Peptides against a protein of PDB entry 6MBK. Designs and how they scored, part 81

Target 1, 240 residues: chain A of PDB entry 6MBK
Amino acid sequence: GFEMVNFKEEGFGLRATRDIKAEELFLWVPRKLLMTVESAKNSVLGPLYSQDRILQAMGNIALAFHLLCERASPNSFWQPYIQTLPSEYDTPLYFEEDEVRYLQSTQAIHDVFSQYKNTARQYAYFYKVIQTHPHANKLPLKDSFTYEDYRWAVSSVMTRQNQIPTEDGSRVTLALIPLWDMCNHTNGLITTGYNLEDDRCECVALQDFRAGEQIYIFYGTRSNAEFVIHSGFFFDNNSH

## One batch from the design tools (peptide; made by RFdiffusion4, then SolubleMPNN)

Design b2_p8_7_s3 (from b2_p8_7, 5 letters changed)
Fold by OpenDDE base, seed 2:
Structure b2_p8_7_s3 (fold): chain B 240 residues (1-240), chain A 8 residues (1-8)
Amino acid sequence: as target 1 above (240 residues)
Amino acid sequence: MADWSFGL
C-alpha cells in the first residue's frame, strides 16, 4: 500500500501506492522489528548493560548505544532503517555559533547549555567505560567512539524515541519504530496505537490519500516530548 | 524533551 521515497525537499517519506481511506489501518510494525531497550539487552550491548547503572537507569542512552552498535555492524538487521536517519538534527547539540548567540537573549539558552554539558559528561563517562570495561571489548564501536558519534545517536533517539508497552503490558518501555517514523509529520490527530494482542504498533490513516500522494501522520512534537503509544488510538486535537 | 540528565 506504500513505498519509501526520497522527496526532494522533505527527505525520506512514505508514498501511497494505492488509494488509502481515512481510518484505514495501512501501517503496522511488529515488536520484533522495533529497536527497543529489550533488543539492546539482547544484543552485543547486553553484557555491558547488565553491569552499567546508567544504561540500566536511562533507557534513552541504552537506545543511543544500541543504535551506535547496530550502525557499526554491517550485517545489522536495522541497517536499512539506520541509513534513512538524518546525518544532522535541529537539536541544540547541532546549533551553530550564530544560533547560540541569538538564543543568549532567551530562556532557551539555559536548556541549550544544560544539554551541551550533560551530553559532554555522558560522552566522557562512556568513553572511559568503553576503554576499560571488560564487557565493552566486543562492541563494534570499541575503537571508534567519537563525540560526533554520540551526538548523532543522542539526537537520533531524542527526536525519534517512543514509549510503548512492555510485552506483558504492565509497564512502558522505549522504542525506535522503523518505517513508522519515516512518515513525515503534519498537524492533526494522533492515529497511532499499540495493539497488545497482535504485539504491534498500528497506524490508521489520518485522511484519504490517493495513489502517488505522500502519506503524512501526526506523531507529536519530537523535539520536546516522547511520543506515548497507548493501547488503542489517542484522538486529540493537538495543535503544534 | 527527553531527560538527558547525568546523575551520579
Scores: peptide ipSAE 0.040, ipTM 0.749, DockQ to the pose 0.248
Fold by OpenDDE base, seed 3:
Structure b2_p8_7_s3 (fold): chain B 240 residues (1-240), chain A 8 residues (1-8)
Amino acid sequence: as target 1 above (240 residues)
Amino acid sequence: MADWSFGL
């Protein structure tokens, strides 16, 4: 199989414990282990989710709040996973003033400002919701919901969210995939998919790996991440 | 850049 290892230069990754052949299914993660919009709906966040149109419309925000609620819950099933997440990210939300000033000469500045503005507006909205909505009273973040918390959760989801099918395969939903997202990246082809029959994420080896070698996978290009969604809102049009 | 367009 494989083991999680802290590599000196690359941080955490997976190392092969045996020889793995190209195209071999070496890693799978059942749906029940994923942090999904559905698991958010089934959590302490569920009552609020059922009454907030933004949470319903924006699966990425639902995941962000799910992540915050689980982080604030000492007995959360996902604590071991959450503890592996970075405390800070190289996302625009963490750019220093000098970095932003440098970008002012580029077209990227508009995207940075939009991200800041949108995130700040979302925080302000949900701060009010958490303070005033009856179903927010039981949330573990009720008395401790800072912009830093929200920035972290948003950045975590932004960098790690994946598109997967719903259980019935009729729709697409969002998921954080524990263990799988510990793999470091290399150039190549996407070798991760979702097996609906077995209801699990599956990863096959891109190449041969020998015992003791680090396992690398290709997540796709940031713009073409069919599996890793770095962009956009998923509107659940089920206003049925 | 990851298009995290949060449209409120």
Scores: peptide ipSAE 0.032, ipTM 0.718, DockQ to the pose 0.203; fails the geometry check
Fold by OpenDDE base, seed 5:
Structure b2_p8_7_s3 (fold): chain B 240 residues (1-240), chain A 8 residues (1-8)
Amino acid sequence: as target 1 above (240 residues)
Amino acid sequence: MADWSFGL
């Protein structure tokens, strides 16, 4: 019912190949296609994950390393997805000197500096881990782990991570959702949820789309897709 | 908004 298209101003997006009605389930992504903390644990990163407390404690960092490992793996299932990701981001980690100077007069500067400091510290820590830890020897990034790589991965996760339930629904975990996150954003209601019975992320159409039209979705008010996939499409008409 | 929770 849709195809991936490169739209001139908006980059990659989804275009309807048929008429799609409002509230129609037009897109679903099974758990097996998601990049999750669990898939990270089950990947080449798994042995290192099992031994590193920071990877275990910080699912977002685990996803960042998972993304880097898969990017460095030519046979990765996620290569087509990874190739759609931006090479650079508009996150504070990519701010130019003039942008930082402009922010010096604002309270935001403290957050920017904090991000730089934290990211640099994480990179330094993991650089040492990758160079010295026995389980890092099998990682495809061992000889090519740069700050630029880490900055990219962190920014990718920061902008695209979602909260989803674990398979048993007992807790929340983190995921990147391929295909779904290619939809461009519009104002509206959140029309995405997680179906635990079918073990998939589901997206229903925000409005009617005609064949040939770009499909837009609403990710929420936060640029962090804190897509708390609540079990139900909470069409909370929070008109607030 | 980007998740700033990358604190160590």
Scores: peptide ipSAE 0.056, ipTM 0.785, DockQ to the pose 0.203; fails the geometry check
Fold by OpenDDE base, seed 4:
Structure b2_p8_7_s3 (fold): chain B 240 residues (1-240), chain A 8 residues (1-8)
Amino acid sequence: as target 1 above (240 residues)
Amino acid sequence: MADWSFGL
């Protein structure tokens, strides 16, 4: 009922190929298609993951490395998804000096500086790990791991990570959701949830869409979405 | 909005 389209001003998005009604389940993404901490563990990153405490403790970093490894792998299943990701972001890690100077007068500066410091520290740590750890030898990042790469991956995850249930529904984990995150956002209700019975992310239409219209969804107050495990969907009127 | 939960 939809197609991926590159919209001139908004970048990639989804366009309806037929009329879609409000509350219609128009999009679902099975777990097997998601980039998750579990898929990271089951990838070429798995051996290193099993030995690195930071990767184990920080699922977002695990996703960042998973994303980098898959990006560097020509035969990755996720190549079509990764190719749709922005090459740069409007996140603090990409701010120019003048933008940072402007923010110095604001409360946001502390968060910006925190991001820079944390990201730099993480990069330095993992640069050493990649260079020295035996299980890093098989990583496609072994000979090419730059700060720019890491900045990109971190920013990708920051803007696109979602909380989903584990397969058994007992815990939450982090995931990037291909196809779903290609939807551009609007204000409204969160109409995305996770169906544990079918083991898939589900999205229902916020409104009626006609054939040929761009499909917009609401991500919530932040790009890091949290899906309801028990109730399926959030219907909170979050506004930015 | 970006989630800045990348604290080490």
Scores: peptide ipSAE 0.039, ipTM 0.745, DockQ to the pose 0.207

Design b2_p8_7_s4 (from b2_p8_7, 5 letters changed)
Fold by OpenDDE base, seed 3:
Structure b2_p8_7_s4 (fold): chain B 240 residues (1-240), chain A 8 residues (1-8)
Amino acid sequence: as target 1 above (240 residues)
Amino acid sequence: MADWSFGP
């Protein structure tokens, strides 16, 4: 129903290979394909996760380290996805000195400085953890963990993390959603939800798309922050 | 904005 295409002006996106009708379920991503806090726990990061309070408390940081570990693993299942990620982002962590100076006249400067400070502190903490903790010894980050690595991972997660239900639906967790997050954005209604019965992220078409047209979805109000699947978490297919 | 404030 669709294919990945590098569009001239918009970069990577999805193009319809057939006519797609509005409200048609055209894209779904099973949980097993997602990068989640749970998959982080089940990875090489798991032993360290189980003993580090910050990784346990902050799912976004857990995802960042999961992303870094998988990036450093040539045989990672997620290599094809990771290779599609930008090398740099328009997040505050990548602001140049002139951009920061411009923001000094705005209220946003406090948030920028806070993010810089927090990220630097986290890096310093985890650098020490990676160097000294026994369960960090087998991590691919042991001998190569730079601030640039951490900045990239944090920014990747910051711009792409989504809230999804846990497998039992009792709690909310964080996930990166491969393939789905390659869709470019338009204005409209959020048409993405999580189907707990089938344990998958589902996206229905916002409008009719003809074969050959780029498929756009609405992620909600883009802050450089978490996209939440706001269509709700549904157990039955009838809740669309 | 995602909360990244927690840390040492």
Scores: peptide ipSAE 0.057, ipTM 0.792, DockQ to the pose 0.237
Fold by OpenDDE base, seed 4:
Structure b2_p8_7_s4 (fold): chain B 240 residues (1-240), chain A 8 residues (1-8)
Amino acid sequence: as target 1 above (240 residues)
Amino acid sequence: MADWSFGP
């Protein structure tokens, strides 16, 4: 199969422990291991979720808070996954003043400003919620919720969230996919899908890998890995 | 990329 390795320049990734052939199903992640909106609802965040319209309406924010709550929980099932996440990101929310100034002459500046504005508003809103809402008392965030925490969570979700089917396959929901998103990127086809029969995310090898080689997959851009996982594999040769 | 604006 594979093993998790911290590669010198690329950070955490997966290394093949045996030869893997192209199109071989080498990795699958059952729903029970995913961080989803549903798992957020079933966590310590659940009571607040049930009472906050924004958490209910915005699954990405729900995931961000779920991630923060689990990060702050020493006994969280997802600690091993969370510990593999970057401490900071190359996303607009982390841009320095000079980087933003450079972008002022581009169309991208509007998106950057939008992200800043929205994230700031969300933080301000939820800071108040955490301080005042009765159900927030159960959250590990009660006494420590900074903008830095929030922008980290938002950036984590922004770069790693995926659309997967609901358990019954009738709708889509959002998920972070542990282990799978640890793979580093290469250009090629998206070789990930969701198997509803087995209720798992599945990844087939893009190419042959030999034992000892790092396994690379294509799941979008390094800074934006969000994509839709269909019941089948999505084979689109997008190069970014 | 998901829309991070406040929903309705």
Scores: peptide ipSAE 0.070, ipTM 0.788, DockQ to the pose 0.262
Fold by OpenDDE base, seed 2:
Structure b2_p8_7_s4 (fold): chain B 240 residues (1-240), chain A 8 residues (1-8)
Amino acid sequence: as target 1 above (240 residues)
Amino acid sequence: MADWSFGP
């Protein structure tokens, strides 16, 4: 198996407790353990979701609010996962003034400013919604919704959201995948897929790992929420 | 990068 460990330099990660062979299915996460747009709809956020066009249209924002509601809930099932999330991120929303000044000479500055503006507008909109909408009264964040909360949730989702199939496999939806996203990343092939028959996210080992070694996986480009659902597992055929 | 545009 594996265990969650706080590594000194890399932060939280997974360590093998036994030898794991390449291509071994060592990690799976059933749908019921995922934070999804569907779980958001089925939570305390559900009534507001059903009435707000932006939450309905933007699954990533729905996940951000789901994350905030669960963080504010002491008895949340996802508390152990949420506690492992970084408090700050290397996203534009956390750039210091000097970093922004450095980027002024690059084309990236336009994307940074766009993210700032969009996030600020979203916060202002939802602050008003939370203060005035009847279905917001039951939200645990009703009396505590700051910009810092929102930028953290947005950044968490931006860096960790994945596309997964719906239960019937007819569409794609967004999910945070606990335990799986605790693995630190390495360069390599995507060895993660979704098994619709068993309704779970599955990860096979990229290489052999010995007991006591940190397990690394390749997420793909997290900036592209493209969980390659249909590409199958790219197994390194070099083991023949 | 996820589209974080402000709504439709």
Scores: peptide ipSAE 0.040, ipTM 0.759, DockQ to the pose 0.258
Fold by OpenDDE base, seed 5:
Structure b2_p8_7_s4 (fold): chain B 240 residues (1-240), chain A 8 residues (1-8)
Amino acid sequence: as target 1 above (240 residues)
Amino acid sequence: MADWSFGP
């Protein structure tokens, strides 16, 4: 019912190939297609994950490394998804000197500096881990792990991570949702949920779309950390 | 908005 298209101003998005009605389930992504903390544990990163407390404690960092490992793996299932990701972001980690100077007069500067500091410290830590830990030897990024790589991965996860339930529904975990996150945003209601019975992320159409029209969804607050995919569809009127 | 939860 849709196809991926590169739109000139908006980049990659989804275009309807047929008429789609409001509230129609037009997109679903099974758990097996998601990049999750669990898939990270089951990947080449798994042995290192099992031995590193920071990876275990910080699922977002685990996802960042999972993303880097898969990017460095030519046969990765997620290569088509990874290739759609931006090479650069508008996150503070990519701010130019002039942008930082502009923020010096604001309270936001403290958050920016904190993010720089934290990211740099994490990179330094993991650089050492990758160079010295036995389980890092099998990582495809061992000989090519730069700050730019880490900055990119962190920014990718920062802007795209979602909370989803574990398979048993007992806990929440983090996931990147391929295909779904390729849809461009509009204002409206959250029309995405997680179906535990079918073990998939589901998205229903926000409105009617005609064949040939771009499909837009509302991701909620761009703070993806708060996008909890609940069982069923969560409709929040919080326009952000 | 970006998630700032990458703090240690």
Scores: peptide ipSAE 0.045, ipTM 0.750, DockQ to the pose 0.202; fails the geometry check

Design b2_p8_8_s1 (from b2_p8_8, 4 letters changed)
Fold by OpenDDE base, seed 1:
Structure b2_p8_8_s1 (fold): chain B 240 residues (1-240), chain A 8 residues (1-8)
Amino acid sequence: as target 1 above (240 residues)
Amino acid sequence: EPLQPPFP
């Protein structure tokens, strides 16, 4: 009922190929298609993950490295998704000098500097790990791991990470949700949830969309990775 | 935007 389209102003988005009614389940993404901490653990990154305390403690960094490994793998299942990701982001890590100067008069500058400092430290740490750790030898990024790579991956995860339940529903974990995260944002209610029974992320239409219209969803706050968990979409099967 | 967790 939808297709991926590159819109001039918004970049990639989804366009309806048929009329979609409000509250209609038009999009679902099974867990097996998600990039998760678990998929990272089960990938070529797994052996290193099992030996590195930072990767274990920080799921977002695990996702960042997972993303980098898959990007560096020509045969990665996620290549089509990765190719849709921006090459640059509006995150502080990409701020130009003028933007930073503007923020120097604000309290936000301290957060920006902290982010720069932390990211740089993380990069330096992992650069050494990748160069020296035995389990890093098989990583496709072994010979190509720049700060720009890391900045991109961290920013990708920062802007796109979502909280989802673990398979047993006992805990929460982090995931990138391919296809779904291509929907452009609009104001409204969160219409995405996770269906544990079917083990998939589900999105219902915020409003009626006609064939040919761009499908918009409400992501919540950009920082709110919790929306998928907290929006317990009780799909009331209201067969209206 | 979620702030990056501090470097441990």
Scores: peptide ipSAE 0.025, ipTM 0.692, DockQ to the pose 0.206
Fold by OpenDDE base, seed 3:
Structure b2_p8_8_s1 (fold): chain B 240 residues (1-240), chain A 8 residues (1-8)
Amino acid sequence: as target 1 above (240 residues)
Amino acid sequence: EPLQPPFP
């Protein structure tokens, strides 16, 4: 019912190949296709994850390292997805010196500095871990782990991470959702949820779309997208 | 958009 297209202004997006009606389930992504904290634990990163408290405590960092490991793996299942990701982001970690100088006159500078400081500290910590920890020896990034790599991975996760339920539905975890996150944004209501019965992310159409039209969705804030309950969809209102 | 701190 849709195809991936590179649009002039919006970049990559989805275009309808047939008429789609409002509230029609047009897109679903099974758990097995998601990049999750669980898939990170089951990857080459697993042994290190099991021994590092920060990776265990911070699912977003686990996803960042999972993304880096998979990017460095030519045969990774997620290579087609990773190749669609931006090489740079509009996050504070990519601000130029002049942009930072401009922000010095605003209260936003404190948040920017906080991000820089935290990211730098994390990089320094994990650089040491990667150099010294026995379970890091098999990581494809062992001899090539730069700040630029880490900045990219962190920014990728920050802009694309979503909350989904665990397999048993008892807790929430973090995931990158391939294909779904290629949809461009419009104003409206969130129409994405997680179907636990079928163990998949589901998206219903916000409105009618004609064949040949770009499909837009509303996902609210891109990072940590909230899902709306729709007939069995998981919904977690992160009040943070 | 509130910059969600990437890492706590």
Scores: peptide ipSAE 0.028, ipTM 0.682, DockQ to the pose 0.142
Fold by OpenDDE base, seed 4:
Structure b2_p8_8_s1 (fold): chain B 240 residues (1-240), chain A 8 residues (1-8)
Amino acid sequence: as target 1 above (240 residues)
Amino acid sequence: EPLQPPFP
C-alpha cells in the first residue's frame, strides 16, 4: 500500500499507492528487521560487546556502533536502510560556531555542551578500545574510525532510537525501525505501537491518505518514540 | 526529513 520515495526538500518518505483509511494498519515491521541491541550482540560487534562495560550499559552507544559496523559492511542486511539515512544532521553535534554562540544565551547551551563533552569522551574511549582490544580486530571500522563517523552514528541513533519491548515483554530495549522511520513528520497523535503477539512494530494511519499522497506520522514530542508494552498505542497530543 | 534531536 506504499512505496519509498525521495521527496524534494523532505528527503526520503513513504507514498501511498492506494487509498489508506484513518486508523488502518498500513505498516508493520517484524522484530527480525529491526536494528536492536540484541542484533548488535549477535553481529560482528558481539564479542566486543560482551567484554565492554560501556557498550553493555549504554544501549544507544551499542546501536551507534552496530550502525557503524553495518554501514562498513557491504553485505549487511541493513544496507538498504542505512543508505536512506542522512549523511548529516541538524543536531547540536553539527552546529557551527555561530550557532553555538547564539545558544550561549539560551538554556539549550547546557545540553549542547553536554553532548559535545560526552560524545568527545566516548569517541576517545572507543578509539582506544578499537585500537587495542582483541575483540575489535574483526570490526570493519578497525582502520577507519573517525570522530565524524562516530558523530554521525550517535546523531542517527539520537534522532531515530525507539523503545520497544523485549521478546518476552518483560523489559524494554532500544531499536532503530527501518522503513517506519522514513515516514516524515506531521502534527497529530502517536499511531505506532508494538504488537508482542505478532512480534512486530505496527503503525496505523493518522488520517486518510489518497493514492499518491505522502504518508506522514507523528513522532511524538521528541524524535524518538516509546512504545507502550501493555497498552499498545498511546496517543499523546502534540505539544506547542 | 531529518528527525529533530530530543533535548534532555
Scores: peptide ipSAE 0.023, ipTM 0.662, DockQ to the pose 0.081
Fold by OpenDDE base, seed 5:
Structure b2_p8_8_s1 (fold): chain B 240 residues (1-240), chain A 8 residues (1-8)
Amino acid sequence: as target 1 above (240 residues)
Amino acid sequence: EPLQPPFP
């Protein structure tokens, strides 16, 4: 019902190959296709994860390292997804001196500096871990772990992480949702949720789309993390 | 378009 297309102004997106009706379930992504904290634990990162308290405590960092490990793995299942990710971001971690100077007059500068400082500290910590920890020897990152790599991975996760339920539904975890996160944003209502019975992320159409039209979804106003858990498909019953 | 990151 859709195909990946490179749109000139918006980059990669999804295009309808047939007419899609509003509220139609047009896209679902099973848990097995997601990059999750659990898949990180089950990957080459697993042994290190099991012994590093920061990886265990910070699921976003676990995802960042999972992303880096998979990127460095030619046979990774997620290679097609990873290749669609931006090489650079417009996040504060990529701000140039002039952009930072402009923000000095605002309260945002403190947040930017804090983020940069925290990311740099994390990098320094994990650089040492990768160089010294026995379980890091098998990681494809040992000889090529730069700040730029870490900045990219952290930014990728920061911009794309979602909260999903654990398999048993007892708690929440973090996930990157391949294919789904290729949809470009439009104003509207959240039309994505997690179906625990079928163990999949589900997306229904925000509106009618004709064959050949780009499919847009609403990512909400907040960080992506809260969307999948709290917003059940609130179909705006504006059929009144 | 990049999704807005959650604040660290």
Scores: peptide ipSAE 0.027, ipTM 0.687, DockQ to the pose 0.078

